# Peptides against a protein of PDB entry 5TUV, part 172

Target 1, 107 residues: chain A of PDB entry 5TUV
Amino acid sequence: KEVIDRLRYLKAEIEDLELKERELDQQKLWLQQSIKNVMDDSINNRFSYVTHEDICNCFNGDTLLAIQAPSGTQLEVPIPEMGQNGQKKYQINLKSHSGPIHVLLIN
Target 2, 107 residues: chain B of PDB entry 5TUV
Amino acid sequence: AQECQNLEVERQRRLERIKQKQSQLQELILQQIAFKNLVQRNRHAEQQASRPPPPNSVIHLPFIIVNTSKKTVIDCSISNDKFEYLFNFDNTFEIHDDIEVLKRMGM

## One batch from the design tools (peptide; made by RFdiffusion4, then SolubleMPNN)

Design b2_p25_8_s3 (from b2_p25_8, 8 letters changed)
Fold by OpenDDE base, seed 1:
Structure b2_p25_8_s3 (fold): chain B 107 residues (1-107), chain C 107 residues (1-107), chain A 25 residues (1-25)
Amino acid sequence: as target 1 above (107 residues)
Amino acid sequence: as target 2 above (107 residues)
Amino acid sequence: EEPIIHLPNAKTVMKDGKKVRVFTL
């Protein structure tokens, strides 16, 4: 009886957790779409930028490159392997399908 | 008994997934708030300056930041249409998301 | 040392026989 009761209780709780998980999944989708809509708004898009000062305040001591690219741009960073010249290849590959990429040297 | 144990393991697994999803939702909410705050800041700043910032003085979202040692040599090759970029570094680097930048800015 | 990527949706894939970390903006 105790084992049967425990099984019943666990199954009921798991069912409730399944409902909760589906709710969270839907909320995530909704919020992601909301963020997209907010960013795509004409007014918001006009003011969706940071300054050189902003970046410099966030990072110091290193060379900083800012790379602006359209949404959907693909970024690839190969795992450094020994090149033909005997040096590791540290690379970033960018490919956009919807617009040009813009690069700024911050410092 | 074994069935109870299996369900208890599943219950715990689901609870952990739910916790992770809740945290992810919170991060998305903060992201949206940060973006709205950024837009508000920029609108106010442009109103005070009575003009938009120069085109090459700001970085529009979405963007990434690449930071590397000041000693790092960086080479860049660009396609004719500026849709493809290849960066070569003689040393390692770090890449940061615009979301992280907004967080560091305190937005 | 390998590059450090602070991108939430970065994945590691195999491309042309090499491991590549990929991310979509």
Scores: peptide ipSAE 0.576, ipTM 0.902, DockQ to the pose 0.861
Fold by OpenDDE base, seed 3:
Structure b2_p25_8_s3 (fold): chain B 107 residues (1-107), chain C 107 residues (1-107), chain A 25 residues (1-25)
Amino acid sequence: as target 1 above (107 residues)
Amino acid sequence: as target 2 above (107 residues)
Amino acid sequence: EEPIIHLPNAKTVMKDGKKVRVFTL
């Protein structure tokens, strides 16, 4: 009897958790669509930018590259391995299929 | 009983997923707020200046930022059509999306 | 140190016998 009652209780709780999870999934979808709509708005799009100063203030003293690429662009970062000269290779490969990539040196 | 144990494991798994989804939802909310704040800031700034910023002085969303030490040597190879980029660094680097940059800006 | 990448949806693939982290922008 105790085992049966425990099973019934657990099943009911899991059902409630399933409902909660579905609610969160729907909220996520709604919020994602809301963000997309806000960003696609013509007025918001006009003002959706940062300045060089903004970026420099976030990364004081660093060399900074800003990359603007079309959607679907592939960014590849090989795991650094020792080269023939005994130095690790640090690389970024970018490949677009739909348009040119734009790179800016900030500082 | 074994069935009770199985359901308890499932219950715990679902609770953890719900927690993760709640965190992800909170991040999306923060993203939306940050974007709205950015737009408001820029609108206000342009109103005060009575003109838009020069086209080459700003970075329009979406973008990513690569940051590395000021001492890092960067070599870049670009395809003729600018569809492919190869960057070589003599030291490590970091890559940040625009969402993280907005967070660092305090938006 | 390995580069730190703050981008979502990382996939690890093998290219020319080495591991490569791939991201879609």
Scores: peptide ipSAE 0.629, ipTM 0.903, DockQ to the pose 0.700
Fold by OpenDDE base, seed 2:
Structure b2_p25_8_s3 (fold): chain B 107 residues (1-107), chain C 107 residues (1-107), chain A 25 residues (1-25)
Amino acid sequence: as target 1 above (107 residues)
Amino acid sequence: as target 2 above (107 residues)
Amino acid sequence: EEPIIHLPNAKTVMKDGKKVRVFTL
């Protein structure tokens, strides 16, 4: 009896949790679409930028590359392994399929 | 008893997944707020200056930032159409998306 | 040390016999 009651309780709770999870999924989708709409707005798009100063303030003292690439661009970062010269290889490979990639050195 | 235990495990799994989704939703909310704040800042700045910023002084969203030590040597190979980039570093680096940059900016 | 990448949706693949982390921008 106690086990049966516990099972009934757990099943009911799981059902409620399933509803909650679906609600969160819908909210996520809605918010993602909202963000896209806001960013695609002509006025907002015009002002959707940061300055070199903004970036430098975030990463003071470092060499900085800003990369602007079309959506869907593939970024590959090999796990550094020892090369034939005994040095680790640190690499970034970028490949776009829809347009040119733009790179800026920030200093 | 075993069925009860299985459902308890399932319940806990769902609770954790819901928690993760709630966190992700909060991040999206913060992203939207940060973007709106960025746009407002830039609109105000351009109004005060009575002109847009120079085109080479700003980085339009979306972008990513690669940061590395100022001592790091960076070599870049670019395809003719600029669809492919190969970066070689003699040391490690970090990559950040624009969302993280906006967070660091305090937007 | 391994590069730290603050991007979502990482996928690890094998290319030319080595591990590569792949991200879609």
Scores: peptide ipSAE 0.629, ipTM 0.902, DockQ to the pose 0.708
Fold by OpenDDE base, seed 5:
Structure b2_p25_8_s3 (fold): chain B 107 residues (1-107), chain C 107 residues (1-107), chain A 25 residues (1-25)
Amino acid sequence: as target 1 above (107 residues)
Amino acid sequence: as target 2 above (107 residues)
Amino acid sequence: EEPIIHLPNAKTVMKDGKKVRVFTL
């Protein structure tokens, strides 16, 4: 009796959790769309930028590359391996299929 | 019973997924807030300056930031159509998305 | 030290016999 009751309880709880998970999924979709709408708004889009100062303040003393790429752009970072000259290869490869990539160097 | 144990494992797995989804939802909310704050800041700043910032002084969203030591040497190769970029660094680097940058800015 | 990448949706692939971390922007 106790085991049977526990099984019934667990099954019911799992069903409730499934409902909760689906609810969260829907909320996520809604919020993602909301964010997109806010960002795509003409006024918001006009003001959706950061300054060089903003970036420099976040990374004091560093050399910075700002990269603007179309959605779907592939960014590849090979695992650094020792080259023939005994130097590790630190590399970034960018490939876009939908438009040009823009890069700004910030010092 | 084995069946009871299996259901308990499933229950726990679902609970963890729900927790993760709740966290992700909260993150999205923060992203939206940060973006709205950024827009408001920029609107106010341009109003005070009575002009928009120079085009090359700002970085429009979306973007990513690559940061590396000021001592790091960076070489860049670009395709003719600017669809492909190859960056070579003589030392390690970090990459950050615009969301993280906004967080660091306190937005 | 390996580069630290704070981007989502990372996958590791093999290219020319080397491991490459790939991200979609």
Scores: peptide ipSAE 0.630, ipTM 0.905, DockQ to the pose 0.700

Design b2_p25_8_s4 (from b2_p25_8, 7 letters changed)
Fold by OpenDDE base, seed 5:
Structure b2_p25_8_s4 (fold): chain B 107 residues (1-107), chain C 107 residues (1-107), chain A 25 residues (1-25)
Amino acid sequence: as target 1 above (107 residues)
Amino acid sequence: as target 2 above (107 residues)
Amino acid sequence: EEPKIHLKNAKIEMKDGKKVTVFTL
């Protein structure tokens, strides 16, 4: 009786957890869409930037590349491998589909 | 008994996923808040200056930041098509998304 | 030293038999 009751309880709880997980998934989608809508708003878009100073304050002492690209741009960082000359290849690949990529050198 | 144990494992697995998803939702909320704060800051700053910032002084979202040593040599080339960019470094680097940068800025 | 990746939504994929960190802006 105790084992049977425990099994029934667990099955019912798992079902409730499945519902909760689906609810959270929907909430995530809603929030993601909300963020997109806020960012795509014409006024917000006009002011959606950081300054040179902002970046410098975050990364003092380094050479900085600021790479602005359209949403949906794909970035790839391969694991460094030895080149033909024995030098490791440190590389970033970018692929845009909807517009130009802008690069700013900071410091 | 074995079935009970299997269900308990499944229950715990689902609970952990739910916890992770709840954390992700909280992060999305913080991202939205950070973005709104950024927009408000920039609007206020431009109002005070009575002008927009120079085009090359700001980085529009979305963006990434690459930081590397001052000694690192960086090569940038366009490859395959006008929408593909290749960055080559002679040394290691760090890469950051705009979300992390906004966090570092205290937004 | 390997590049340090601070991309929240980055994924590791295989391209041409090599591991690649992939991220979408």
Scores: peptide ipSAE 0.619, ipTM 0.906, DockQ to the pose 0.888; fails the geometry check
Fold by OpenDDE base, seed 1:
Structure b2_p25_8_s4 (fold): chain B 107 residues (1-107), chain C 107 residues (1-107), chain A 25 residues (1-25)
Amino acid sequence: as target 1 above (107 residues)
Amino acid sequence: as target 2 above (107 residues)
Amino acid sequence: EEPKIHLKNAKIEMKDGKKVTVFTL
Protein backbone atom coordinates (compact mmCIF):
# COMPACT_ATOMS: atom_id res chain seq x y z
CA LYS B 1 0.00 0.00 0.00
CA GLU B 2 2.78 2.38 0.83
CA VAL B 3 4.57 1.44 -2.37
CA ILE B 4 1.40 1.91 -4.38
CA ASP B 5 0.85 5.33 -2.86
CA ARG B 6 4.43 6.31 -3.63
CA LEU B 7 4.03 5.17 -7.23
CA ARG B 8 0.89 7.23 -7.65
CA TYR B 9 2.57 10.27 -6.20
CA LEU B 10 5.64 9.93 -8.41
CA LYS B 11 3.57 9.43 -11.54
CA ALA B 12 1.53 12.52 -10.79
CA GLU B 13 4.63 14.59 -10.16
CA ILE B 14 6.28 13.39 -13.36
CA GLU B 15 3.18 14.36 -15.27
CA ASP B 16 3.39 17.87 -13.83
CA LEU B 17 7.06 18.05 -14.73
CA GLU B 18 6.27 17.00 -18.29
CA LEU B 19 3.86 19.90 -18.58
CA LYS B 20 6.42 22.29 -17.17
CA GLU B 21 9.09 21.11 -19.58
CA ARG B 22 6.79 21.54 -22.57
CA GLU B 23 5.94 25.02 -21.35
CA LEU B 24 9.60 25.94 -21.18
CA ASP B 25 10.20 24.55 -24.65
CA GLN B 26 7.44 26.73 -26.05
CA GLN B 27 8.72 29.77 -24.20
CA LYS B 28 12.18 29.22 -25.64
CA LEU B 29 10.81 29.01 -29.15
CA TRP B 30 8.78 32.15 -28.64
CA LEU B 31 11.69 34.07 -27.18
CA GLN B 32 14.03 33.01 -29.97
CA GLN B 33 11.54 34.25 -32.54
CA SER B 34 11.08 37.47 -30.58
CA ILE B 35 14.81 38.11 -30.56
CA LYS B 36 14.97 37.50 -34.30
CA ASN B 37 12.12 39.92 -34.91
CA VAL B 38 13.71 42.60 -32.76
CA MET B 39 17.05 42.27 -34.51
CA ASP B 40 15.46 42.28 -37.97
CA ASP B 41 13.49 45.44 -37.27
CA SER B 42 14.64 48.23 -39.56
CA ILE B 43 15.30 50.75 -36.81
CA ASN B 44 17.02 48.27 -34.55
CA ASN B 45 19.11 46.96 -37.42
CA ARG B 46 20.29 50.47 -38.20
CA PHE B 47 21.67 50.82 -34.68
CA SER B 48 22.86 47.26 -34.13
CA TYR B 49 26.59 47.92 -33.97
CA VAL B 50 29.51 48.23 -31.60
CA THR B 51 32.43 50.63 -31.85
CA HIS B 52 36.16 50.08 -31.84
CA GLU B 53 36.18 51.59 -28.37
CA ASP B 54 33.64 49.04 -27.21
CA ILE B 55 35.83 46.19 -28.38
CA CYS B 56 39.00 47.69 -26.96
CA ASN B 57 37.30 48.06 -23.60
CA CYS B 58 36.40 44.37 -23.62
CA PHE B 59 39.80 43.07 -24.69
CA ASN B 60 43.35 44.20 -24.09
CA GLY B 61 46.89 43.14 -24.78
CA ASP B 62 46.19 41.19 -27.96
CA THR B 63 45.62 41.70 -31.65
CA LEU B 64 41.89 42.00 -32.23
CA LEU B 65 40.09 41.18 -35.45
CA ALA B 66 36.43 41.99 -35.91
CA ILE B 67 34.70 39.87 -38.52
CA GLN B 68 31.27 41.02 -39.62
CA ALA B 69 29.26 38.84 -41.95
CA PRO B 70 25.66 38.27 -42.95
CA SER B 71 23.46 36.09 -40.82
CA GLY B 72 23.80 32.50 -41.86
CA THR B 73 27.51 32.75 -42.55
CA GLN B 74 29.28 29.59 -41.51
CA LEU B 75 32.44 29.58 -39.46
CA GLU B 76 34.70 26.58 -39.10
CA VAL B 77 37.63 26.11 -36.76
CA PRO B 78 39.39 22.83 -37.41
CA ILE B 79 41.35 21.17 -34.67
CA PRO B 80 44.94 22.19 -35.27
CA GLU B 81 46.97 19.44 -36.84
CA MET B 82 50.46 19.27 -38.20
CA GLY B 83 50.71 20.70 -41.65
CA GLN B 84 53.00 19.66 -44.45
CA ASN B 85 55.64 22.00 -43.12
CA GLY B 86 55.48 20.43 -39.69
CA GLN B 87 53.68 23.39 -38.17
CA LYS B 88 50.37 23.18 -36.39
CA LYS B 89 47.58 24.63 -38.49
CA TYR B 90 45.60 27.25 -36.64
CA GLN B 91 42.82 28.17 -39.00
CA ILE B 92 39.44 29.85 -39.35
CA ASN B 93 37.27 29.26 -42.39
CA LEU B 94 34.35 31.53 -43.23
CA LYS B 95 31.75 31.05 -45.90
CA SER B 96 28.91 33.45 -46.58
CA HIS B 97 26.00 32.71 -48.85
CA SER B 98 24.22 36.04 -48.94
CA GLY B 99 26.78 38.82 -48.84
CA PRO B 100 30.35 39.93 -48.38
CA ILE B 101 32.37 39.45 -45.24
CA HIS B 102 34.05 42.45 -43.64
CA VAL B 103 37.16 42.30 -41.51
CA LEU B 104 38.44 45.09 -39.31
CA LEU B 105 41.68 45.24 -37.40
CA ILE B 106 40.88 46.81 -34.08
CA ASN B 107 44.39 47.03 -32.60
CA ALA C 1 10.17 -1.29 -5.30
CA GLN C 2 12.12 -1.29 -8.53
CA GLU C 3 9.41 0.68 -10.28
CA CYS C 4 9.56 3.38 -7.60
CA GLN C 5 13.29 3.62 -8.03
CA ASN C 6 12.96 3.94 -11.79
CA LEU C 7 10.42 6.72 -11.46
CA GLU C 8 12.53 8.55 -8.91
CA VAL C 9 15.46 8.49 -11.30
CA GLU C 10 13.26 9.79 -14.09
CA ARG C 11 11.88 12.48 -11.81
CA GLN C 12 15.36 13.67 -10.99
CA ARG C 13 16.34 13.63 -14.66
CA ARG C 14 13.38 15.79 -15.58
CA LEU C 15 14.06 18.22 -12.75
CA GLU C 16 17.61 18.71 -13.97
CA ARG C 17 16.47 19.28 -17.56
CA ILE C 18 13.93 21.83 -16.38
CA LYS C 19 16.59 23.64 -14.39
CA GLN C 20 18.84 23.78 -17.43
CA LYS C 21 16.03 25.06 -19.64
CA GLN C 22 15.16 27.75 -17.12
CA SER C 23 18.75 28.90 -17.14
CA GLN C 24 18.83 28.96 -20.93
CA LEU C 25 15.69 31.06 -21.02
CA GLN C 26 17.20 33.51 -18.60
CA GLU C 27 20.24 33.88 -20.83
CA LEU C 28 18.05 34.55 -23.85
CA ILE C 29 16.15 37.21 -21.94
CA LEU C 30 19.40 38.87 -20.97
CA GLN C 31 20.55 38.70 -24.58
CA GLN C 32 17.43 40.48 -25.76
CA ILE C 33 17.78 43.14 -23.09
CA ALA C 34 21.42 43.67 -23.95
CA PHE C 35 20.58 44.15 -27.61
CA LYS C 36 17.83 46.64 -26.84
CA ASN C 37 20.17 48.56 -24.58
CA LEU C 38 22.79 48.64 -27.33
CA VAL C 39 20.31 50.04 -29.82
CA GLN C 40 19.15 52.66 -27.35
CA ARG C 41 22.71 53.69 -26.58
CA ASN C 42 23.59 54.08 -30.23
CA ARG C 43 20.45 56.01 -31.06
CA HIS C 44 21.17 58.44 -28.27
CA ALA C 45 24.81 58.79 -29.24
CA GLU C 46 23.98 59.55 -32.86
CA GLN C 47 21.39 62.09 -31.80
CA GLN C 48 23.95 63.88 -29.67
CA ALA C 49 26.54 63.80 -32.44
CA SER C 50 23.93 64.81 -35.03
CA ARG C 51 25.39 62.26 -37.43
CA PRO C 52 25.94 58.54 -37.81
CA PRO C 53 29.38 57.09 -37.21
CA PRO C 54 31.67 56.61 -40.20
CA PRO C 55 30.88 53.35 -42.01
CA ASN C 56 34.18 51.67 -41.24
CA SER C 57 34.37 52.79 -37.63
CA VAL C 58 31.73 50.39 -36.32
CA ILE C 59 31.12 46.66 -36.37
CA HIS C 60 27.61 45.68 -37.29
CA LEU C 61 25.93 42.62 -35.85
CA PRO C 62 26.30 39.76 -36.32
CA PHE C 63 30.04 39.58 -35.82
CA ILE C 64 32.78 37.64 -34.13
CA ILE C 65 35.93 38.83 -32.44
CA VAL C 66 39.21 37.00 -32.80
CA ASN C 67 41.96 37.82 -30.35
CA THR C 68 45.48 36.50 -30.53
CA SER C 69 48.93 37.42 -29.33
CA LYS C 70 50.44 40.52 -30.85
CA LYS C 71 53.26 38.26 -31.99
CA THR C 72 50.93 35.99 -33.92
CA VAL C 73 51.30 36.15 -37.68
CA ILE C 74 47.98 36.20 -39.45
CA ASP C 75 47.50 35.34 -43.10
CA CYS C 76 44.18 35.92 -44.83
CA SER C 77 43.01 34.54 -48.15
CA ILE C 78 39.90 36.04 -49.67
CA SER C 79 37.72 34.86 -52.51
CA ASN C 80 36.99 37.11 -55.46
CA ASP C 81 33.53 37.98 -54.23
CA LYS C 82 34.64 38.22 -50.59
CA PHE C 83 32.19 35.48 -49.65
CA GLU C 84 34.90 33.13 -48.46
CA TYR C 85 37.74 33.87 -46.06
CA LEU C 86 40.56 31.68 -44.87
CA PHE C 87 42.60 32.84 -41.90
CA ASN C 88 45.85 31.14 -41.03
CA PHE C 89 47.59 31.77 -37.73
CA ASP C 90 51.02 30.64 -36.64
CA ASN C 91 49.76 30.31 -33.08
CA THR C 92 46.58 29.81 -31.08
CA PHE C 93 43.76 32.31 -30.84
CA GLU C 94 40.48 32.97 -29.07
CA ILE C 95 37.15 33.56 -30.77
CA HIS C 96 34.14 35.32 -29.28
CA ASP C 97 30.59 35.86 -30.50
CA ASP C 98 28.71 39.13 -30.37
CA ILE C 99 26.58 37.87 -27.49
CA GLU C 100 29.63 37.52 -25.28
CA VAL C 101 30.91 40.92 -26.36
CA LEU C 102 27.65 42.58 -25.39
CA LYS C 103 27.91 40.90 -22.01
CA ARG C 104 31.43 42.19 -21.54
CA MET C 105 30.25 45.65 -22.52
CA GLY C 106 27.78 45.54 -19.67
CA MET C 107 24.75 45.97 -21.88
CA GLU A 1 47.45 25.26 -27.13
CA GLU A 2 44.15 24.76 -28.84
CA PRO A 3 42.05 27.72 -29.90
CA LYS A 4 39.66 28.85 -27.21
CA ILE A 5 36.12 28.95 -28.49
CA HIS A 6 33.67 31.32 -26.85
CA LEU A 7 30.75 30.78 -29.18
CA LYS A 8 27.43 30.10 -27.52
CA ASN A 9 25.90 28.08 -30.33
CA ALA A 10 29.00 26.36 -31.64
CA LYS A 11 28.93 22.67 -32.44
CA ILE A 12 31.59 20.08 -33.07
CA GLU A 13 31.32 18.16 -36.31
CA MET A 14 33.42 15.63 -38.12
CA LYS A 15 34.83 16.67 -41.47
CA ASP A 16 37.29 14.53 -43.37
CA GLY A 17 37.68 12.42 -40.29
CA LYS A 18 38.65 15.37 -38.12
CA LYS A 19 36.80 17.33 -35.49
CA VAL A 20 35.80 20.82 -36.52
CA THR A 21 34.07 23.51 -34.51
CA VAL A 22 31.18 24.84 -36.56
CA PHE A 23 29.30 28.05 -35.87
CA THR A 24 26.68 30.02 -37.77
CA LEU A 25 26.50 33.79 -37.42
Scores: peptide ipSAE 0.620, ipTM 0.907, DockQ to the pose 0.887
Fold by OpenDDE base, seed 3:
Structure b2_p25_8_s4 (fold): chain B 107 residues (1-107), chain C 107 residues (1-107), chain A 25 residues (1-25)
Amino acid sequence: as target 1 above (107 residues)
Amino acid sequence: as target 2 above (107 residues)
Amino acid sequence: EEPKIHLKNAKIEMKDGKKVTVFTL
């Protein structure tokens, strides 16, 4: 009887947790759509930028590349492997499907 | 008894997933706030200056930032239409998305 | 030292038998 009662209690609690998880999933979906709508707004798009100063304030003492590309651009970073000359290959591959990629050297 | 133990494990697993989803949702909220703050900042700045920034002085979203040592040699191969880029580095680097940059900016 | 990836929605995929970090802007 004690085991049966515990089982019933646990099953009911798990059902409540399932409802909570679904609620969070829906909230995430809604918020993602909201962010997209805000970013796609014409006025917001006009002012959606950072400056050289902004980037320099975030990173000190390094060479900085800013890569601006259309939404949907794909980036690939392979795990570095030893080349034929014994040097590790550090690479970044970029591919856009909707427009040109723009690269700025900031520092 | 064994079924109770199985359900206890399942309950704990679901609780952890819910906690993770709550954290992810909070991060999305912060992302939206950061973007709105960025737009507001830029609108006010342009109003004060009575002009937009020079076209090549800003980086529009979406973007990524690559930072590496000043000693790092960077080679770049670009397609004719600028749709594909291949970067080769002789040393390691770091990559940051625009979300991370906005966080560092304190937006 | 391996590159440090600070991309929120990056994923690890296999291409030509090698692990690759993949990200979409």
Scores: peptide ipSAE 0.636, ipTM 0.907, DockQ to the pose 0.894
Fold by OpenDDE base, seed 4:
Structure b2_p25_8_s4 (fold): chain B 107 residues (1-107), chain C 107 residues (1-107), chain A 25 residues (1-25)
Amino acid sequence: as target 1 above (107 residues)
Amino acid sequence: as target 2 above (107 residues)
Amino acid sequence: EEPKIHLKNAKIEMKDGKKVTVFTL
């Protein structure tokens, strides 16, 4: 029966897709680890920076803050709600656990 | 048959997930390439200058960029342990990760 | 106008009954 054959085909294909998805999951995991390792390399770490010029070339016209913080620093941006003074709260919260946070005013 | 239709839906769902994962993997690859290019650029630049850049002239990864209007008032409060920062803005802002910045830089 | 968030790995979480964009560097 055509339906039976189609069911068999679909089941087999789904099985293959499951394998493919697992493969991609593994590749993502390894690539993420690879990126981490590359960034943590002492030589690469020494040169892992951008300049003021780089930032200015990417952005113009506004006040620019560069916030450098250790890996693992948590950033929170609450959805602006109306404050008691009738103004929305525009906030950024940062919590570092392993080192200081450095803030640079670019322009 | 209903079973056939169910499997067709499942098949399509899996195909879409795989497509998304493939795209995400490609983005990770680009991130790694961008970082390597950044490091290479900086190494070459420092070789040409025969010195590292001034410490306050560069922004080390990881970082974020906040851009806001020139008229925006920014207040920053720091916790007693100096690991927690609270930024208050009187207007909206944009926030960008280092990954996006590297993309904008053409790395 | 709400802040524009360009953080690839950011997530939206609930904190104290409010939505908060959370990101880890």
Scores: peptide ipSAE 0.592, ipTM 0.902, DockQ to the pose 0.891

## One batch from the design tools (peptide; made by RFdiffusion4, then SolubleMPNN)

Design b2_p26_1_s1 (from b2_p26_1 with D1Q K5S F10L P13S F18H E25P)
Fold by OpenDDE base, seed 4:
Structure b2_p26_1_s1 (fold): chain B 107 residues (1-107), chain C 107 residues (1-107), chain A 26 residues (1-26)
Amino acid sequence: as target 1 above (107 residues)
Amino acid sequence: as target 2 above (107 residues)
Amino acid sequence: QLAFSTTLDLANSDRKTHFDSSKVPP
């Protein structure tokens, strides 16, 4: 029966796709760990920075804050809501678990 | 048949997930390359200068850039250990992460 | 609840590398 054959074909293909997806998941984990290792290398870590000039070349015109924080720091922005005074609340929440956060005013 | 249609929907869902995962892997590869290029640039620059940059002139990874109007009033609450920051803005802002900055820098 | 969330990490595969608070619908 054509329907039965189609079902069998689809099931087999889905199984293959599942394997492919798992493969990609493993590759992602490997690559993420690789990046971490590269960044944690003492030499690489020493030179893992950008300059004020770099930032100024990328952005202009507005107030620029550079916020440096340890890897894994969480950043959250709540949905802007109306405050008591009728002003919308625009917020950034940062939470580090391993070290202090540093803020630099670029311009 | 309905069962066949259900499997085809699942097949398509998996294909889309796989596509997304492949894209994420490519992005991670580019990020790693960008980082390595950054390190090489900085190493070369410091060799030519025969000294490291001033400590307050660089921004160590990871970081984010927040840009807002020069008229925006920014209030910041900081925890005692500087592990937690709350920024309040009276106007809109934009956030750019280090990945975007590296891209803009051409790394 | 949240308009945006991320983790500072170069190994982050999150494609949200930019956020504009003005684009969030009220």
Scores: peptide ipSAE 0.569, ipTM 0.909, DockQ to the pose 0.822
Fold by OpenDDE base, seed 3:
Structure b2_p26_1_s1 (fold): chain B 107 residues (1-107), chain C 107 residues (1-107), chain A 26 residues (1-26)
Amino acid sequence: as target 1 above (107 residues)
Amino acid sequence: as target 2 above (107 residues)
Amino acid sequence: QLAFSTTLDLANSDRKTHFDSSKVPP
């Protein structure tokens, strides 16, 4: 009897948690769409940039590459492998589906 | 008893997922706020200067920043349409996305 | 096979915002 009652209680709680999770999923979807709409606005899009100074203030002492690409561009980094000369290879692969990629050397 | 234990595990799993989803939602909210602040800053700056920045002096969203040692040799292969890029580094590098940059900027 | 993968999208809450290639185990 005690086990049966505990089972019923747990099942009811899990059902409530399922509802909560679905609610959060819907909120996430809504917010993602909201962000997209805000970014796609003509005025916001015009002013959606950072400057060289902004980047230099965030980082110092290194070579800095800024890679600008269309939304949805894919970036992949394979696991570093040893080359034939014994040097590890470090790589970045970028693929855009909707427009050209632009690279700037900041420092 | 075993069924109760299984449901307890499921309950805990769902609670953790809910916690993660709540955190992700909060991050999205902060990202939207940061973007709006960036736009406001740039609008104000251009108004004060009475002109837009030079076309090659700014980095439009979305973007990433790659930083590496000044001694790092970087090779880049680009497709004809500039839709695909392959970067090769002879040393380690770090990647920072636009979200992190906006955070570092205090947006 | 991939150490890191992401999509350039401010609305993507599932992506990591930072990657360090020096911390990838063999």
Scores: peptide ipSAE 0.556, ipTM 0.908, DockQ to the pose 0.867
Fold by OpenDDE base, seed 1:
Structure b2_p26_1_s1 (fold): chain B 107 residues (1-107), chain C 107 residues (1-107), chain A 26 residues (1-26)
Amino acid sequence: as target 1 above (107 residues)
Amino acid sequence: as target 2 above (107 residues)
Amino acid sequence: QLAFSTTLDLANSDRKTHFDSSKVPP
């Protein structure tokens, strides 16, 4: 009897949680689309940049590379492995599907 | 009962997923706000300067920042269409995306 | 095999915003 009541309660709660999760999923999709729309706006796009000064204020002491690429560009870092010369390889692979990639040396 | 235990596990699983989704939504909201603040800052700055910044003096979104030791040797291979880049480092590096930069900028 | 992967997109809520290659296990 108590078990039956507990089962009913749990099932009802899970059903409510399912609804909440679906709601959050829809909200995420909406917000992601909203962000895309905002960024694609002509005025916003024109001013969607940071300066060298901005970057220098955020980082110091090391060599800084800025890599700009179209939205959707894929970045991959393979697991470092020993190279033919016995040195560990550290790599970054970038692949764009819609436009060129630009690289700037900041410092 | 076993069924109660199964449902309790399911309940907990769903609660954790919901928590994660809520956190993701919050981050997206903050990102959108940060972007809008960046745009406003840049618009104001250009108005005050009465000119846009030089083309190669800014980094357009989206971008990443790579930092490494000043002693690190960096090699870059570029495809003909500049859609693919391969960076080779002889030492470790760090990657920071535009979201992190905006946060560090206080946007 | 990849140590890190991401897509350049401000609308991406699943990506890590920072990666340190020195912390990748051998």
Scores: peptide ipSAE 0.555, ipTM 0.909, DockQ to the pose 0.861
Fold by OpenDDE base, seed 2:
Structure b2_p26_1_s1 (fold): chain B 107 residues (1-107), chain C 107 residues (1-107), chain A 26 residues (1-26)
Amino acid sequence: as target 1 above (107 residues)
Amino acid sequence: as target 2 above (107 residues)
Amino acid sequence: QLAFSTTLDLANSDRKTHFDSSKVPP
């Protein structure tokens, strides 16, 4: 009977947790949409950028490439494999669906 | 008893998912705030300068930063429509997205 | 097959924000 009571308790708690999880999922969706709306705003979009100085302040000592692309652009990095020359291949693949990709060399 | 244990495992699994979702939600909130701060900064800066930044001097969101050694040779293949990019590196690299950059900027 | 994959989107809370190719196991 202790087990029965525990089972009942656990089932009720799990139900509550399921509701909480769904609530969080909804909140996430709303917030994601909010972010999109904010970013798509004409004024915000106009000012949605960082400068070379910003990047240089965040990173130093290496070659820095800034790759700007439309939202939804896919980025893939395959597992580095040995080439025929015995050197590992390090690659980045980008695919945009809605616009051109722009690359800037920062330093 | 076994059923009770199974439900306890499920309960714990749900709790962990909820925790993860809460963390993700918090991150989204911070991202939105950071973006708004960025926009505000840029608006103010352009007002002070009485002009927009020079072309190719800024990186529009969304973007990624690729950093690699100064010695790294980078080859880039670009599609005709600039929708697809293939980067080849002869050495290791790191990728940082705009979210990380905004965090590093203190936005 | 892929060491890293993401989609450029500020509203994406599921993606990794950093990747280091030097730490990918062979």
Scores: peptide ipSAE 0.557, ipTM 0.908, DockQ to the pose 0.872

